# Peptides against a protein of PDB entry 5T59, part 154

Target 1, 112 residues: chain A of PDB entry 5T59
Amino acid sequence: TTPTMQSTSLLTEHLGYPPISLVDDIINAVNEIMYKCTNAMEKYLMQRNIIGKKDFSDEIKIGTAKLESLLENSVDKNFDKLELYVLRNILSIPSDLLEENRFRLLHHEKLV
Target 2, 90 residues: chain B of PDB entry 5T59
Amino acid sequence: EHIRFQRLVQVCNKALEESIRKLQSWEKIHECFPNYGQTREGIENLTVCQQQVIKLWSNLSRVEFDAIFHERSIEEKLNQLDDLINKARS

## One batch from the design tools (peptide; made by RFdiffusion4, then SolubleMPNN)

Design b2_p25_4_s4 (from b2_p25_4, 8 letters changed)
Fold by OpenDDE base, seed 3:
Structure b2_p25_4_s4 (fold): chain B 112 residues (1-112), chain C 90 residues (1-90), chain A 25 residues (1-25)
Amino acid sequence: as target 1 above (112 residues)
Amino acid sequence: as target 2 above (90 residues)
Amino acid sequence: SVSEEILKRVEELEKKFGKEVDEFF
Protein backbone atom coordinates (compact mmCIF):
# COMPACT_ATOMS: atom_id res chain seq x y z
CA THR B 1 0.00 0.00 0.00
CA THR B 2 0.99 3.62 -0.45
CA PRO B 3 1.55 5.74 2.65
CA THR B 4 -1.05 8.34 3.53
CA MET B 5 -1.27 11.16 6.01
CA GLN B 6 -3.38 8.96 8.21
CA SER B 7 -1.15 5.91 8.06
CA THR B 8 2.03 7.88 8.71
CA SER B 9 0.42 9.56 11.70
CA LEU B 10 -0.76 6.28 13.14
CA LEU B 11 2.59 4.64 12.57
CA THR B 12 4.39 7.56 14.14
CA GLU B 13 2.24 7.19 17.22
CA HIS B 14 2.84 3.46 17.30
CA LEU B 15 6.58 3.59 16.68
CA GLY B 16 7.27 6.70 18.69
CA TYR B 17 8.98 8.17 15.64
CA PRO B 18 8.13 8.78 11.99
CA PRO B 19 8.54 5.75 9.74
CA ILE B 20 11.00 7.65 7.60
CA SER B 21 13.35 7.98 10.57
CA LEU B 22 14.12 4.28 10.43
CA VAL B 23 14.82 4.48 6.73
CA ASP B 24 17.03 7.50 7.21
CA ASP B 25 19.00 5.66 9.87
CA ILE B 26 19.55 2.75 7.51
CA ILE B 27 20.55 4.95 4.59
CA ASN B 28 22.87 7.07 6.69
CA ALA B 29 24.49 3.95 8.08
CA VAL B 30 25.13 2.35 4.71
CA ASN B 31 26.55 5.59 3.34
CA GLU B 32 28.96 5.81 6.23
CA ILE B 33 29.93 2.18 5.76
CA MET B 34 30.44 2.76 2.07
CA TYR B 35 32.95 5.54 2.60
CA LYS B 36 34.73 3.59 5.29
CA CYS B 37 35.15 0.75 2.84
CA THR B 38 36.47 2.89 0.01
CA ASN B 39 38.76 4.77 2.35
CA ALA B 40 40.14 1.52 3.68
CA MET B 41 40.74 0.31 0.15
CA GLU B 42 42.61 3.43 -0.83
CA LYS B 43 44.76 3.38 2.28
CA TYR B 44 45.62 -0.27 1.83
CA LEU B 45 46.68 0.19 -1.77
CA MET B 46 48.51 3.44 -1.13
CA GLN B 47 50.66 1.60 1.37
CA ARG B 48 51.54 -0.66 -1.54
CA ASN B 49 51.81 1.95 -4.24
CA ILE B 50 55.31 1.14 -5.42
CA ILE B 51 55.96 -2.05 -7.34
CA GLY B 52 59.46 -2.47 -8.60
CA LYS B 53 60.59 0.96 -9.67
CA LYS B 54 57.16 2.25 -10.62
CA ASP B 55 54.91 4.42 -8.46
CA PHE B 56 51.23 3.67 -8.99
CA SER B 57 49.89 6.30 -6.58
CA ASP B 58 48.02 8.25 -9.23
CA GLU B 59 46.44 5.16 -10.70
CA ILE B 60 45.41 3.98 -7.25
CA LYS B 61 43.75 7.29 -6.43
CA ILE B 62 41.89 7.37 -9.71
CA GLY B 63 40.94 3.72 -9.53
CA THR B 64 39.65 3.96 -5.99
CA ALA B 65 37.63 7.01 -6.94
CA LYS B 66 36.07 5.05 -9.78
CA LEU B 67 35.16 2.22 -7.44
CA GLU B 68 33.71 4.69 -4.98
CA SER B 69 31.52 6.17 -7.68
CA LEU B 70 30.43 2.72 -8.75
CA LEU B 71 29.52 1.80 -5.21
CA GLU B 72 27.76 5.11 -4.62
CA ASN B 73 25.54 4.58 -7.63
CA SER B 74 24.69 1.06 -6.58
CA VAL B 75 23.97 2.00 -2.97
CA ASP B 76 21.83 4.92 -4.04
CA LYS B 77 19.73 2.82 -6.38
CA ASN B 78 19.29 -0.21 -4.16
CA PHE B 79 18.50 1.67 -0.99
CA ASP B 80 16.10 3.98 -2.77
CA LYS B 81 14.28 0.81 -3.76
CA LEU B 82 14.52 -0.39 -0.18
CA GLU B 83 13.00 2.83 1.10
CA LEU B 84 10.05 2.52 -1.21
CA TYR B 85 9.54 -1.14 -0.36
CA VAL B 86 9.72 -0.58 3.39
CA LEU B 87 7.28 2.30 3.32
CA ARG B 88 4.86 0.42 1.06
CA ASN B 89 4.99 -3.07 2.48
CA ILE B 90 6.53 -3.12 5.94
CA LEU B 91 5.79 0.15 7.68
CA SER B 92 2.29 0.26 6.31
CA ILE B 93 -1.31 -0.15 7.37
CA PRO B 94 -3.81 -1.92 5.13
CA SER B 95 -6.27 0.52 3.64
CA ASP B 96 -9.26 -1.42 4.93
CA LEU B 97 -8.05 -0.80 8.47
CA LEU B 98 -7.47 2.92 8.07
CA GLU B 99 -10.67 3.83 9.85
CA GLU B 100 -11.74 5.10 13.24
CA ASN B 101 -11.74 1.60 14.65
CA ARG B 102 -8.03 1.19 13.94
CA PHE B 103 -7.24 4.38 15.77
CA ARG B 104 -9.35 3.18 18.66
CA LEU B 105 -7.33 0.00 18.84
CA LEU B 106 -4.14 1.96 19.28
CA HIS B 107 -5.67 4.05 22.03
CA HIS B 108 -7.09 0.99 23.70
CA GLU B 109 -3.69 -0.65 23.81
CA LYS B 110 -2.17 2.44 25.37
CA LEU B 111 -4.83 2.62 28.05
CA VAL B 112 -4.54 -1.03 29.04
CA GLU C 1 1.84 -14.58 12.21
CA HIS C 2 4.79 -12.19 12.52
CA ILE C 3 6.09 -11.37 9.08
CA ARG C 4 7.10 -7.72 8.85
CA PHE C 5 10.38 -7.82 10.74
CA GLN C 6 11.50 -10.86 8.80
CA ARG C 7 10.78 -9.00 5.60
CA LEU C 8 12.70 -5.98 6.82
CA VAL C 9 15.76 -8.09 7.47
CA GLN C 10 15.42 -9.79 4.11
CA VAL C 11 15.17 -6.62 2.08
CA CYS C 12 18.04 -5.04 3.97
CA ASN C 13 20.20 -8.03 3.19
CA LYS C 14 19.15 -7.96 -0.44
CA ALA C 15 19.97 -4.29 -0.79
CA LEU C 16 23.36 -4.82 0.83
CA GLU C 17 24.13 -7.81 -1.36
CA GLU C 18 23.18 -6.05 -4.56
CA SER C 19 25.11 -2.95 -3.58
CA ILE C 20 28.37 -4.81 -3.13
CA ARG C 21 27.92 -7.10 -6.13
CA LYS C 22 30.06 -5.07 -8.50
CA LEU C 23 32.94 -5.03 -6.05
CA GLN C 24 32.74 -8.78 -5.97
CA SER C 25 33.59 -8.82 -9.65
CA TRP C 26 37.29 -9.23 -10.21
CA GLU C 27 36.89 -7.85 -13.69
CA LYS C 28 35.44 -4.62 -12.37
CA ILE C 29 38.22 -4.28 -9.84
CA HIS C 30 40.92 -4.96 -12.39
CA GLU C 31 39.46 -2.45 -14.83
CA CYS C 32 40.00 0.30 -12.29
CA PHE C 33 43.67 -0.59 -11.97
CA PRO C 34 44.75 -1.63 -15.45
CA ASN C 35 48.50 -1.16 -15.07
CA TYR C 36 48.75 -1.97 -11.39
CA GLY C 37 46.88 -5.18 -12.07
CA GLN C 38 49.33 -6.23 -14.76
CA THR C 39 51.95 -6.93 -12.11
CA ARG C 40 52.01 -10.06 -10.00
CA GLU C 41 52.34 -8.10 -6.81
CA GLY C 42 49.57 -5.75 -7.87
CA ILE C 43 47.21 -8.63 -8.49
CA GLU C 44 48.00 -10.03 -5.07
CA ASN C 45 47.37 -6.70 -3.40
CA LEU C 46 44.11 -6.18 -5.26
CA THR C 47 42.95 -9.66 -4.36
CA VAL C 48 43.54 -9.13 -0.66
CA CYS C 49 42.06 -5.66 -0.81
CA GLN C 50 38.92 -6.95 -2.51
CA GLN C 51 38.46 -9.67 0.09
CA GLN C 52 39.02 -7.32 2.98
CA VAL C 53 36.65 -4.64 1.78
CA ILE C 54 33.88 -7.17 1.20
CA LYS C 55 34.35 -8.53 4.70
CA LEU C 56 34.40 -5.03 6.11
CA TRP C 57 31.20 -4.23 4.26
CA SER C 58 29.50 -7.31 5.62
CA ASN C 59 30.68 -6.91 9.20
CA LEU C 60 29.99 -3.21 9.51
CA SER C 61 26.55 -3.49 7.97
CA ARG C 62 25.59 -6.31 10.32
CA VAL C 63 26.70 -4.43 13.41
CA GLU C 64 25.25 -1.08 12.41
CA PHE C 65 21.91 -2.41 11.21
CA ASP C 66 21.47 -4.51 14.32
CA ALA C 67 22.18 -1.44 16.40
CA ILE C 68 19.59 0.56 14.49
CA PHE C 69 16.99 -2.17 14.86
CA HIS C 70 17.66 -2.34 18.58
CA GLU C 71 17.61 1.40 19.14
CA ARG C 72 14.36 1.71 17.23
CA SER C 73 12.86 -1.41 18.86
CA ILE C 74 11.69 -2.25 15.40
CA GLU C 75 11.22 -5.99 15.86
CA GLU C 76 8.90 -5.45 18.79
CA LYS C 77 7.06 -2.65 17.07
CA LEU C 78 6.59 -4.61 13.86
CA ASN C 79 5.41 -7.66 15.77
CA GLN C 80 2.92 -5.48 17.58
CA LEU C 81 1.80 -4.05 14.29
CA ASP C 82 1.25 -7.54 12.92
CA ASP C 83 -0.74 -8.42 16.03
CA LEU C 84 -2.86 -5.31 15.81
CA ILE C 85 -3.65 -5.93 12.18
CA ASN C 86 -4.48 -9.57 12.81
CA LYS C 87 -6.66 -8.65 15.76
CA ALA C 88 -8.50 -6.05 13.74
CA ARG C 89 -9.24 -8.61 11.05
CA SER C 90 -10.40 -11.30 13.45
CA SER A 1 5.25 18.41 8.05
CA VAL A 2 7.03 15.10 8.44
CA SER A 3 4.08 13.26 6.97
CA GLU A 4 4.12 15.48 3.93
CA GLU A 5 7.82 14.86 3.51
CA ILE A 6 7.27 11.12 3.57
CA LEU A 7 4.58 11.35 0.92
CA LYS A 8 6.75 13.52 -1.28
CA ARG A 9 9.69 11.14 -1.07
CA VAL A 10 7.46 8.17 -1.82
CA GLU A 11 6.01 9.97 -4.79
CA GLU A 12 9.44 10.68 -6.21
CA LEU A 13 10.55 7.11 -5.69
CA GLU A 14 7.41 5.79 -7.34
CA LYS A 15 8.21 7.89 -10.38
CA LYS A 16 11.66 6.36 -10.58
CA PHE A 17 10.92 2.72 -9.88
CA GLY A 18 7.20 2.11 -9.95
CA LYS A 19 6.27 -1.50 -9.34
CA GLU A 20 9.68 -2.93 -10.09
CA VAL A 21 10.51 -2.59 -6.40
CA ASP A 22 8.04 -5.26 -5.42
CA GLU A 23 9.53 -7.56 -8.02
CA PHE A 24 13.08 -6.82 -6.94
CA PHE A 25 12.60 -7.86 -3.33
Scores: peptide ipSAE 0.649, ipTM 0.950, DockQ to the pose 0.864
Fold by OpenDDE base, seed 4:
Structure b2_p25_4_s4 (fold): chain B 112 residues (1-112), chain C 90 residues (1-90), chain A 25 residues (1-25)
Amino acid sequence: as target 1 above (112 residues)
Amino acid sequence: as target 2 above (90 residues)
Amino acid sequence: SVSEEILKRVEELEKKFGKEVDEFF
C-alpha cells in the first residue's frame, strides 16, 4: 500500500516518530558499516603493501577504491529497494482501515 | 499473527546479503588487484582480507541493526500494529 | 512536511523500481 498523508500521520503517532526515521537510521547505519569495511580492507592491505621488493601501495589504494564503489552501488540499489518495500508493506496501514474506526483504535491504544 | 517485524528483519537481511554479494566474488576482488593478486603472498592476503571484510560486514550490521530496532522499539510497535489491524478486521 | 517528504521519496523510488521490489523481497 502506497503511503498517504493519513497513513504517515497515523504511523507517526503510533511509532512516536515518522516512518522514514527508521529507514534513515538503517540506511545511515549500512553506509557507515560500508565505509568501515572498505577502510578496514585498505588498512589491512596497506600493512601488507610490500611483497618482495615491490610496493603495491598505489594498486591497493586504487583497488580498494574500486571495491568501495562497487559496494556503494550495490548498497544504494538494495537499500533503496528496502526503503520502498518497508514504507509500502511494513510501515503501512491497509487502505480499507484508513477510516474513523481505525483512527479511533489508534487513539484508544494511545490512551490506554 | 505477528508478521511485520519478522518481515522487516528478513528484508534487511536480504538487502545486506545482496549488497555484499559482489565482495563474495573472488574474481571481483582479484580484478581490483591484478598485480598484487599475481603473487602468492598477495593472494593469501586478499583471501584473508575478503573473509574478514565479509565477517565484519555481517557482524557490524547485526549489531547496528539490532541497536536501531531496539532504540526505535520497532518490534513492539510493529506487533501492536499487527494487533490493531487484526482487531479491526475481526 | 515530513509526510510530504515520505511521499516524495516513495514516489521517486517507485519510479526507479516499480513493482520489482515486491518480487525482490
Scores: peptide ipSAE 0.653, ipTM 0.951, DockQ to the pose 0.859
Fold by OpenDDE base, seed 2:
Order: sequence, then structure tokens, then C-alpha cells
Structure b2_p25_4_s4 (fold): chain B 112 residues (1-112), chain C 90 residues (1-90), chain A 25 residues (1-25)
Amino acid sequence: as target 1 above (112 residues)
Amino acid sequence: as target 2 above (90 residues)
Amino acid sequence: SVSEEILKRVEELEKKFGKEVDEFF
């Protein structure tokens, strides 16, 4: 179900925070992890940049940058899909409950 | 009975798995280091690097996502949401 | 409002992915 003003308000009250805050935490975390991984890769290879008489530093920098870009694109796409799925199917209130005004149970249970 | 938190974990894992898929491809990694990967030592270094990065990705994701879920009390909140919805339908 | 922000983000994502999200997961 697609989020509405009513459902998001009810969920915010239930969660104690807006549904989007959880998604933002997840996305921020994976982005941080992504850059830690690519940074670790570059550092590891740069410590091993000389093989024989040849210095591969430039190739390593370019190569790791390419991998970072590939990972960035994949993370962006997959976690955008995740955001939409979570907001539609997980952090959501079924439309039939909203239409029948049965969502009031959220307020009732919180106050009692 | 409780389904929402399980689904959250599942879709997070799916997104993480799909995001790292390209780094799991040796061919893709080798393409980024065409000359470095033609040396014996280069291949060895890339192999270890690939394995370590994938492990780092998995470990960091597990720790960080679990921390988020705990801080947001999301399992409890989603279970409560399931219960409220089921109660409303009964 | 925060609710309006959520709706805007969802709308933008729906434009990009539509129903393929449900098929992906």
C-alpha cells in the first residue's frame, strides 16, 4: 500500500519517529560501510603496489575508483528499491483498516 | 503471526547481497586491474583483497544494521504493529 | 511536514521503479 498523510502520522506516533528515519539510518550505514570497504581495498593494494621493478600505483588508484563507482551505483539502486518496499509493505497500515476507520486502535492501545 | 520484522531483515539482506554481487565476480575485479592482474603476485593480492572486502562488507553490515534495529526498537515495534493489525481484523 | 516529505520520496521512487520492486524482493 502507498503511504498517506494519515498512515505516516499514525506510524510516527507508534514508532516514536518518522518511518523515513529508519530508512535513512539504513542508507547512511550502508554508504559508510561501502566507503570503508573501498578505502580498505585501496590501502591494501597500495601497500603492495610494487611488483618486481614495476610500480602499479596509478593502476591501483584507477581500478579501485572504478570498483567504488560500480558499488555506489549498485548500492544506490538496490537501497532505493529497499526504501520503496519498506515504506509500502513493512512500515505501512493496510488500506482496509484506514478506510474502515479501524486505525484508531493504534491510538487506543497507546493510551490504555 | 509476526511477519514484518522478518521481512525487514530479508529485504535488507537481499539488498546487501545484490549490492556486493559485482565484487564477487573475479572477472570484474580483474578487469579493473588488467596489468596488475597479469602478475603472479598481483593475482594473489587481488584474491586476498577480494575475500577480505567481502568479509568486511558482511561483518560491518551485520553489526551496523543490528545496532540500528536495536536503537530503533524496530522488532518490538513491528511485532506490535502486526498484533494491532491482527486485532483490528478479528 | 515530515509526512509530506515521505510522500514525495515515495512518489519519486514509484516513478523510477513502479511495480518491479515487489518482484525484486
Scores: peptide ipSAE 0.648, ipTM 0.950, DockQ to the pose 0.859
Fold by OpenDDE base, seed 5:
Structure b2_p25_4_s4 (fold): chain B 112 residues (1-112), chain C 90 residues (1-90), chain A 25 residues (1-25)
Amino acid sequence: as target 1 above (112 residues)
Amino acid sequence: as target 2 above (90 residues)
Amino acid sequence: SVSEEILKRVEELEKKFGKEVDEFF
């Protein structure tokens, strides 16, 4: 079900916040986690940058940057899909509830 | 009866799993460190690093997402939504 | 409005993925 002005308004009233706020929280969280992971990886390897008498610092920096980019692309794609799914199928109101008589049900229940 | 919150958890887990999938590939990890990974110590370090980052990803996501769900009271709200829908259809 | 923003974002995502999302999850 595709969101409408009516459904988003009703959901906002029901949730106490716009549906998109939940999605934004999720996306912001995963982005933060992503960079924490890549940063941790780089730091771990940079503490172990010398093997024998060879310094691999440059390779480590380049390699971790590549992995970061790879992860960024994957996160972006998968959580864009998640956003669409959530807004269509989870944070949604079926069309039958948007009919005149049933439309008031959510509002009525809130008041009781 | 209550289905929406379960679905939310499922799709979040799916997105997280698919996002980290490439880092779970040893081949992809090794490709990023071609010379470093030619050494015994390098391989050992990369192995530990890969394991740790995956664990960190899993642990942080669990904690942070649970916190979000709690702060937004989303389980309760979605359960209520399910109930309202079922009531309307009865 | 916030509602309009939601609709716009959904529209953009639908253009990118469409029904692929339903198959993915």
Scores: peptide ipSAE 0.652, ipTM 0.950, DockQ to the pose 0.805

Design b2_p25_5_s1 (from b2_p25_5, 12 letters changed)
Fold by OpenDDE base, seed 2:
Structure b2_p25_5_s1 (fold): chain B 112 residues (1-112), chain C 90 residues (1-90), chain A 25 residues (1-25)
Amino acid sequence: as target 1 above (112 residues)
Amino acid sequence: as target 2 above (90 residues)
Amino acid sequence: SEKSLETLKRYKEAEEKIKKEEEEE
């Protein structure tokens, strides 16, 4: 279901935070992990940059940057889909519960 | 009965798996290091590097996502949400 | 309410991004 002011408000009250905050935590985490991985890869290869009297430092830097870009694109696409799915299907309230009588139920349970 | 948290875990795992798929391709790795990968030592280094990065990705994502889920109490909150929905429909 | 608005805004942006990505594929 599509998020509404009513559903997001109810979910915020239930969660103690807005639904988007969870998504932001997830996205921020994966971005941090992504750069840690690419940095580790570059450092590992740069420690092994000389083979047979040839210095491959430039190639390693360029290659790692290319892989980082590929990973960034994939992360962006997949986690955009994740954001949409979470907000639509997980952190959502069915339409039958958005009626006035059901709205009171969620509020009542919070107060009890 | 409780389905939302399971779905959250599943969609997170799917996104992580799909995101790292390109790095799992030896062809893609080799294409980024065409001359380095023509040497024996280069191939060995790239192989180890690829394996280590994939493991690092998996380990870090598990630890960080579990931490987020714990800090946000999301399993409990989603289970409660499922219960509220089921109760309202009964 | 302001936080709720932010969620809705981000949702709309996500829909638009996915739509654009699908068009580029």
Scores: peptide ipSAE 0.517, ipTM 0.938, DockQ to the pose 0.900
Fold by OpenDDE base, seed 5:
Structure b2_p25_5_s1 (fold): chain B 112 residues (1-112), chain C 90 residues (1-90), chain A 25 residues (1-25)
Amino acid sequence: as target 1 above (112 residues)
Amino acid sequence: as target 2 above (90 residues)
Amino acid sequence: SEKSLETLKRYKEAEEKIKKEEEEE
């Protein structure tokens, strides 16, 4: 279901934080991981930049940058989908629970 | 009964797997290093590098995502949400 | 309410991004 002011408020109360905060944590984590992976790759290859009498340092830097761009694009697309899915289907409240009588039940459970 | 946390884990894993798919392609890796990859040692280095980065991706994501889920108590909160929904429908 | 508004804003932005990405594919 599509998020509403009512559902997001209730979820924030239930979670102790807004639903988007979880998504932000996930996205920030994967971005950090992505950087660590590409950095590790560059460092590994740069330590092996000379083969025979030829220095491949420039090619390694350019190539690693290209791979980083490819990975970044893929991460962006897939985690945009994840963000939408989480907010729509996981961190969501069905319409029947948003009715007045059901809304009170949710608050009652929180207070007890 | 409890389905939301399971779905969260599944969608996270799917996003991670799809994101790393490009790096799993040897052709794409080789295209980024056209001259380096024409040498025997270069091919060997790229092969090891590819394997290591994929493993690093998997290990880091597991550790970091588990930490997030723990810090946010998301399994407990989602289970509680499922229970509330089920009670409302009973 | 401010936090709720931020969630809704991000949701809408995500929808728009996905739509654009689908058009490019």
Scores: peptide ipSAE 0.517, ipTM 0.938, DockQ to the pose 0.919
Fold by OpenDDE base, seed 1:
Structure b2_p25_5_s1 (fold): chain B 112 residues (1-112), chain C 90 residues (1-90), chain A 25 residues (1-25)
Amino acid sequence: as target 1 above (112 residues)
Amino acid sequence: as target 2 above (90 residues)
Amino acid sequence: SEKSLETLKRYKEAEEKIKKEEEEE
């Protein structure tokens, strides 16, 4: 169900925060985790950059950067889908509940 | 009866799993380190690195997402939402 | 209302992003 002003208002009242805030928390978290992972990868390999008297530091830096980009793209795509799904199917109110009678029910339940 | 929170967890897990999928590919990892990965020691290092990163990804995601869900009381809120919907339809 | 508008705005943006991504695939 496509979110509306009515549904988002009701959900905000119910949640105590706008629906998008949850999504933002999730996205921010995964982004932070992503960079922690890539940073850890680079540091791990940079501590092991010399093999057989050859220094692979440059290759490691380039390689980890490529992996970071790859991960960024994947995270972006998958969590864009997640955002859409959450707002459509999880943090949503069925149309039948958006009728005036049902609307009052939600509001009434909150107040009582 | 309560389905929304379960769905939230599922889609989060799916997004996380799909996001890390490319890093789970040894071929993708190796391609990023063509010369480094031609050495025995390099292969070993990359293997360990790959495993550690995947574990780190999983662990951090679990901890952080659980914290978010707790702070937002999302399970309770979604259960209440389910209850309201079910009540309205009964 | 502002909070609701933000949600709707982000929703629309998400739709657009996904659409673009699908077109690129």
Scores: peptide ipSAE 0.519, ipTM 0.939, DockQ to the pose 0.920
Fold by OpenDDE base, seed 3:
Structure b2_p25_5_s1 (fold): chain B 112 residues (1-112), chain C 90 residues (1-90), chain A 25 residues (1-25)
Amino acid sequence: as target 1 above (112 residues)
Amino acid sequence: as target 2 above (90 residues)
Amino acid sequence: SEKSLETLKRYKEAEEKIKKEEEEE
């Protein structure tokens, strides 16, 4: 179900925060984790940048950057899908309950 | 009866798994380090690095997502939502 | 209302992003 002003308002009241806030938390977290991972990888390899007589520092930096971009693109795609799914199917109120004013029950339960 | 929180967890896990999938490919890793990966030591380092990153990804995501879910009381709220919906349909 | 609008805005943006991503694939 597509989010509406009505459903979002009701959910916000129920949750104590807007539905998007949860999604934002998740997305922010994974982004932070992503950069921590790539940073850790770079640091690990940079400590091992010399093999024999060759210095691979430049290659490591470039390679890690490529992996970061790859991961970033994947995260972006997958969590965009997650955002839609959560807002449509998890943090949602069925349309049949929004119709015919059945959503009033949600308010009633809160007030009681 | 309660389905929303379970779905949330599932979708989160799926997104995390799909996101890290490319890093699980040795071929893709090696492609980023073509010369470094031609050395024995380089291969060893990349192998360890790959494993560590994947573990770090998994561990951090688990901890952080659980923290988020707790802070937002999302399991309770989603269960309540399920109950309310079920009650309304009864 | 402001919070609700934010949610709706982000939802629409997400839809657009996914659409673009699918087109690029």
Scores: peptide ipSAE 0.518, ipTM 0.939, DockQ to the pose 0.924

Design b2_p25_5_s2 (from b2_p25_5, 14 letters changed)
Fold by OpenDDE base, seed 1:
Structure b2_p25_5_s2 (fold): chain B 112 residues (1-112), chain C 90 residues (1-90), chain A 25 residues (1-25)
Amino acid sequence: as target 1 above (112 residues)
Amino acid sequence: as target 2 above (90 residues)
Amino acid sequence: SSASEETLKRFEESLKKIEEEEKKE
């Protein structure tokens, strides 16, 4: 099920930030890491681009780009799943708590 | 009792592991460097690179995700959420 | 982050070191 506006509001109050913000942080981080990894790989190989008398620079650039694309696609796929899971199963409010009396409980705990 | 944070860590790890899965394939790596990988030195370089990239991926992810979790106080918040839910159901 | 940059640097150093070790073998 998709998170409700009500649950989002309650969680935002509880967390101090919208639930999606956590996911955004995670996704941004992994993307950064991804590019750092591919960049490092490219740089490493480019420093070793000449073997014998042959320059493999072009192949290295193309190859690393392919790997980057591959990794990027995988990251997108897996972290999209992660986003859905986190928002639906971790940062979620059970339906039984989405009642007025239960809302009071959350607020009460915050105030106490 | 407290389950949400554990789940968060688990799914993060899973996503990270699955994301790097194809880079763990030597065949896939080699396919990207068909001629380079036909040389002895090329193979060696690719091998080292592959291994280190995976390590870098793992290490960076660990550090960065932990930082995020800390900054967001997510363990505490999720534990509190678990507690609230448990109280409500009691 | 600084930590990530450091790790990246260590990665590069590690790669270099491994290469050197490989050459010695």
Scores: peptide ipSAE 0.161, ipTM 0.893, DockQ to the pose 0.018
Fold by OpenDDE base, seed 3:
Structure b2_p25_5_s2 (fold): chain B 112 residues (1-112), chain C 90 residues (1-90), chain A 25 residues (1-25)
Amino acid sequence: as target 1 above (112 residues)
Amino acid sequence: as target 2 above (90 residues)
Amino acid sequence: SSASEETLKRFEESLKKIEEEEKKE
């Protein structure tokens, strides 16, 4: 089921932040990691850009850029799926509980 | 009884594994460096780089995701959510 | 951030060690 406004409000109250914020943190983190990985690869290879008398600097730069693009596409695809799954199936409230009773339970828990 | 946090960890791991899948392919790596990879030294450098990048990917992901989960108290919150749902259905 | 920087540094050190080992072979 698709998240509702009511579900989002209840979860925000429970979590102390909107559910989407968790997903944003995860996606931002993996993007940062991705660029650190590709940067490390480029630097490592650029320190080893000359083999014999041939300079492979241009090929290394182009090749690393291609790998970065490949990784970006894969990250985007897989973490878009993750976002949908988390918001729909993990950070979700069953429809039968999206009533006054669920709201009362949340308040009751806070008061205890 | 508590299932949501376990699912979160599982889907995160799956997304990370699938994202790095193509970099685990030597063929894909070599295609990006066709001439460099025709040299002995180039092959050696690419091999080391590939292995270490994959390790870096895994290690950084573990550290950063654990930090996020801690900062957001997500395990506790998801366990509480499971408990609330179970209580409501009892 | 600090943890990631440390990990990256370890990565660089590991690469250096591997290179040194290959030179010995």
Scores: peptide ipSAE 0.151, ipTM 0.892, DockQ to the pose 0.017
Fold by OpenDDE base, seed 4:
Structure b2_p25_5_s2 (fold): chain B 112 residues (1-112), chain C 90 residues (1-90), chain A 25 residues (1-25)
Amino acid sequence: as target 1 above (112 residues)
Amino acid sequence: as target 2 above (90 residues)
Amino acid sequence: SSASEETLKRFEESLKKIEEEEKKE
């Protein structure tokens, strides 16, 4: 189920931050890691760009870019799914508990 | 009892594993470097790159995700959420 | 294969540097 405004508010209160913030951190991290990986590969290969009489610099740049694109597409796809799953199934409150009683419990725990 | 944090870890791992899957294919790697990969040295270099980039992916993701989880206190918060839900249903 | 071992070593050194930089952040 899609998160409601009430769920978001309650979870934000509980977490101390909006649920989406966690997902954003994760996605930002994986994107950074992705580029670090491809950059490392490119740099490594560019240091080894000449084999025999041939300079493969252009091919290395193009090839690494292609790999990066492949990885980007996969990351986008899989982490979009992750976002949906986390927000719907992990950082979620069952609908039957989205009542005054549940709200009171959260407040009670906060005050205790 | 406490299930949400475990699910979070599992989903993160799954997303990471699925994301890197294409790079685990030697064929995909070689296709990106068709001429470079026709040389002995090129093959060796690409082999090392493939292996090490996957390791780097795994290591960096582990470190960064653990840091995020710690900074967000997500294990504790999710455990508390589980407890609250269980309490509400009891 | 000596060449492969050397290549691996060089890459590992590069990775180590990257990881160290990451730890400093």
Scores: peptide ipSAE 0.149, ipTM 0.896, DockQ to the pose 0.014; fails the geometry check
Fold by OpenDDE base, seed 5:
Structure b2_p25_5_s2 (fold): chain B 112 residues (1-112), chain C 90 residues (1-90), chain A 25 residues (1-25)
Amino acid sequence: as target 1 above (112 residues)
Amino acid sequence: as target 2 above (90 residues)
Amino acid sequence: SSASEETLKRFEESLKKIEEEEKKE
């Protein structure tokens, strides 16, 4: 189930980059988005930190941090699954095509 | 005929949707701001914030993922891969 | 990215508008 060196090489040649690079881009992007979202939330609430005579700045900071942590954990979990799925089921070459004769076919088709 | 790119989009969307699930819960949001959320204004602010952050999440992810897919030419490459596999099996 | 920054700016603008509407209530 783990991608073979052969499949990785073939896919790298086909894609022009290693398959993992796509996943890395996706994960890096979602992480950046995650922090932008939580930062925006904190800033929005901090502009509204005083209600009546009470200052909720500390609670807002703590609460936002908690939400960030929850989101971070969920992102890690779900995108780890995504990584496995993509590498195993999308960016993969069926075993029947990993034979020598099929390897040549893929090479030939690329050059045509 | 071409299935891999569709699956990529689907799994990305699923991961994004599942990741934001907790923030979609008002109860979870309120738990993080127990005293702030006891005020009328606080509830209003949290409601707006929750809605907007979810929209931001969706919009940013769409833009960034589309950019990645374009830069990596992944739709074309996956379609080609499907074609190669189908041809080899014929 | 620039696209992300633009989207974020739009978000911030929307938040400002919401704040203005709240002041009128």
Scores: peptide ipSAE 0.154, ipTM 0.893, DockQ to the pose 0.017

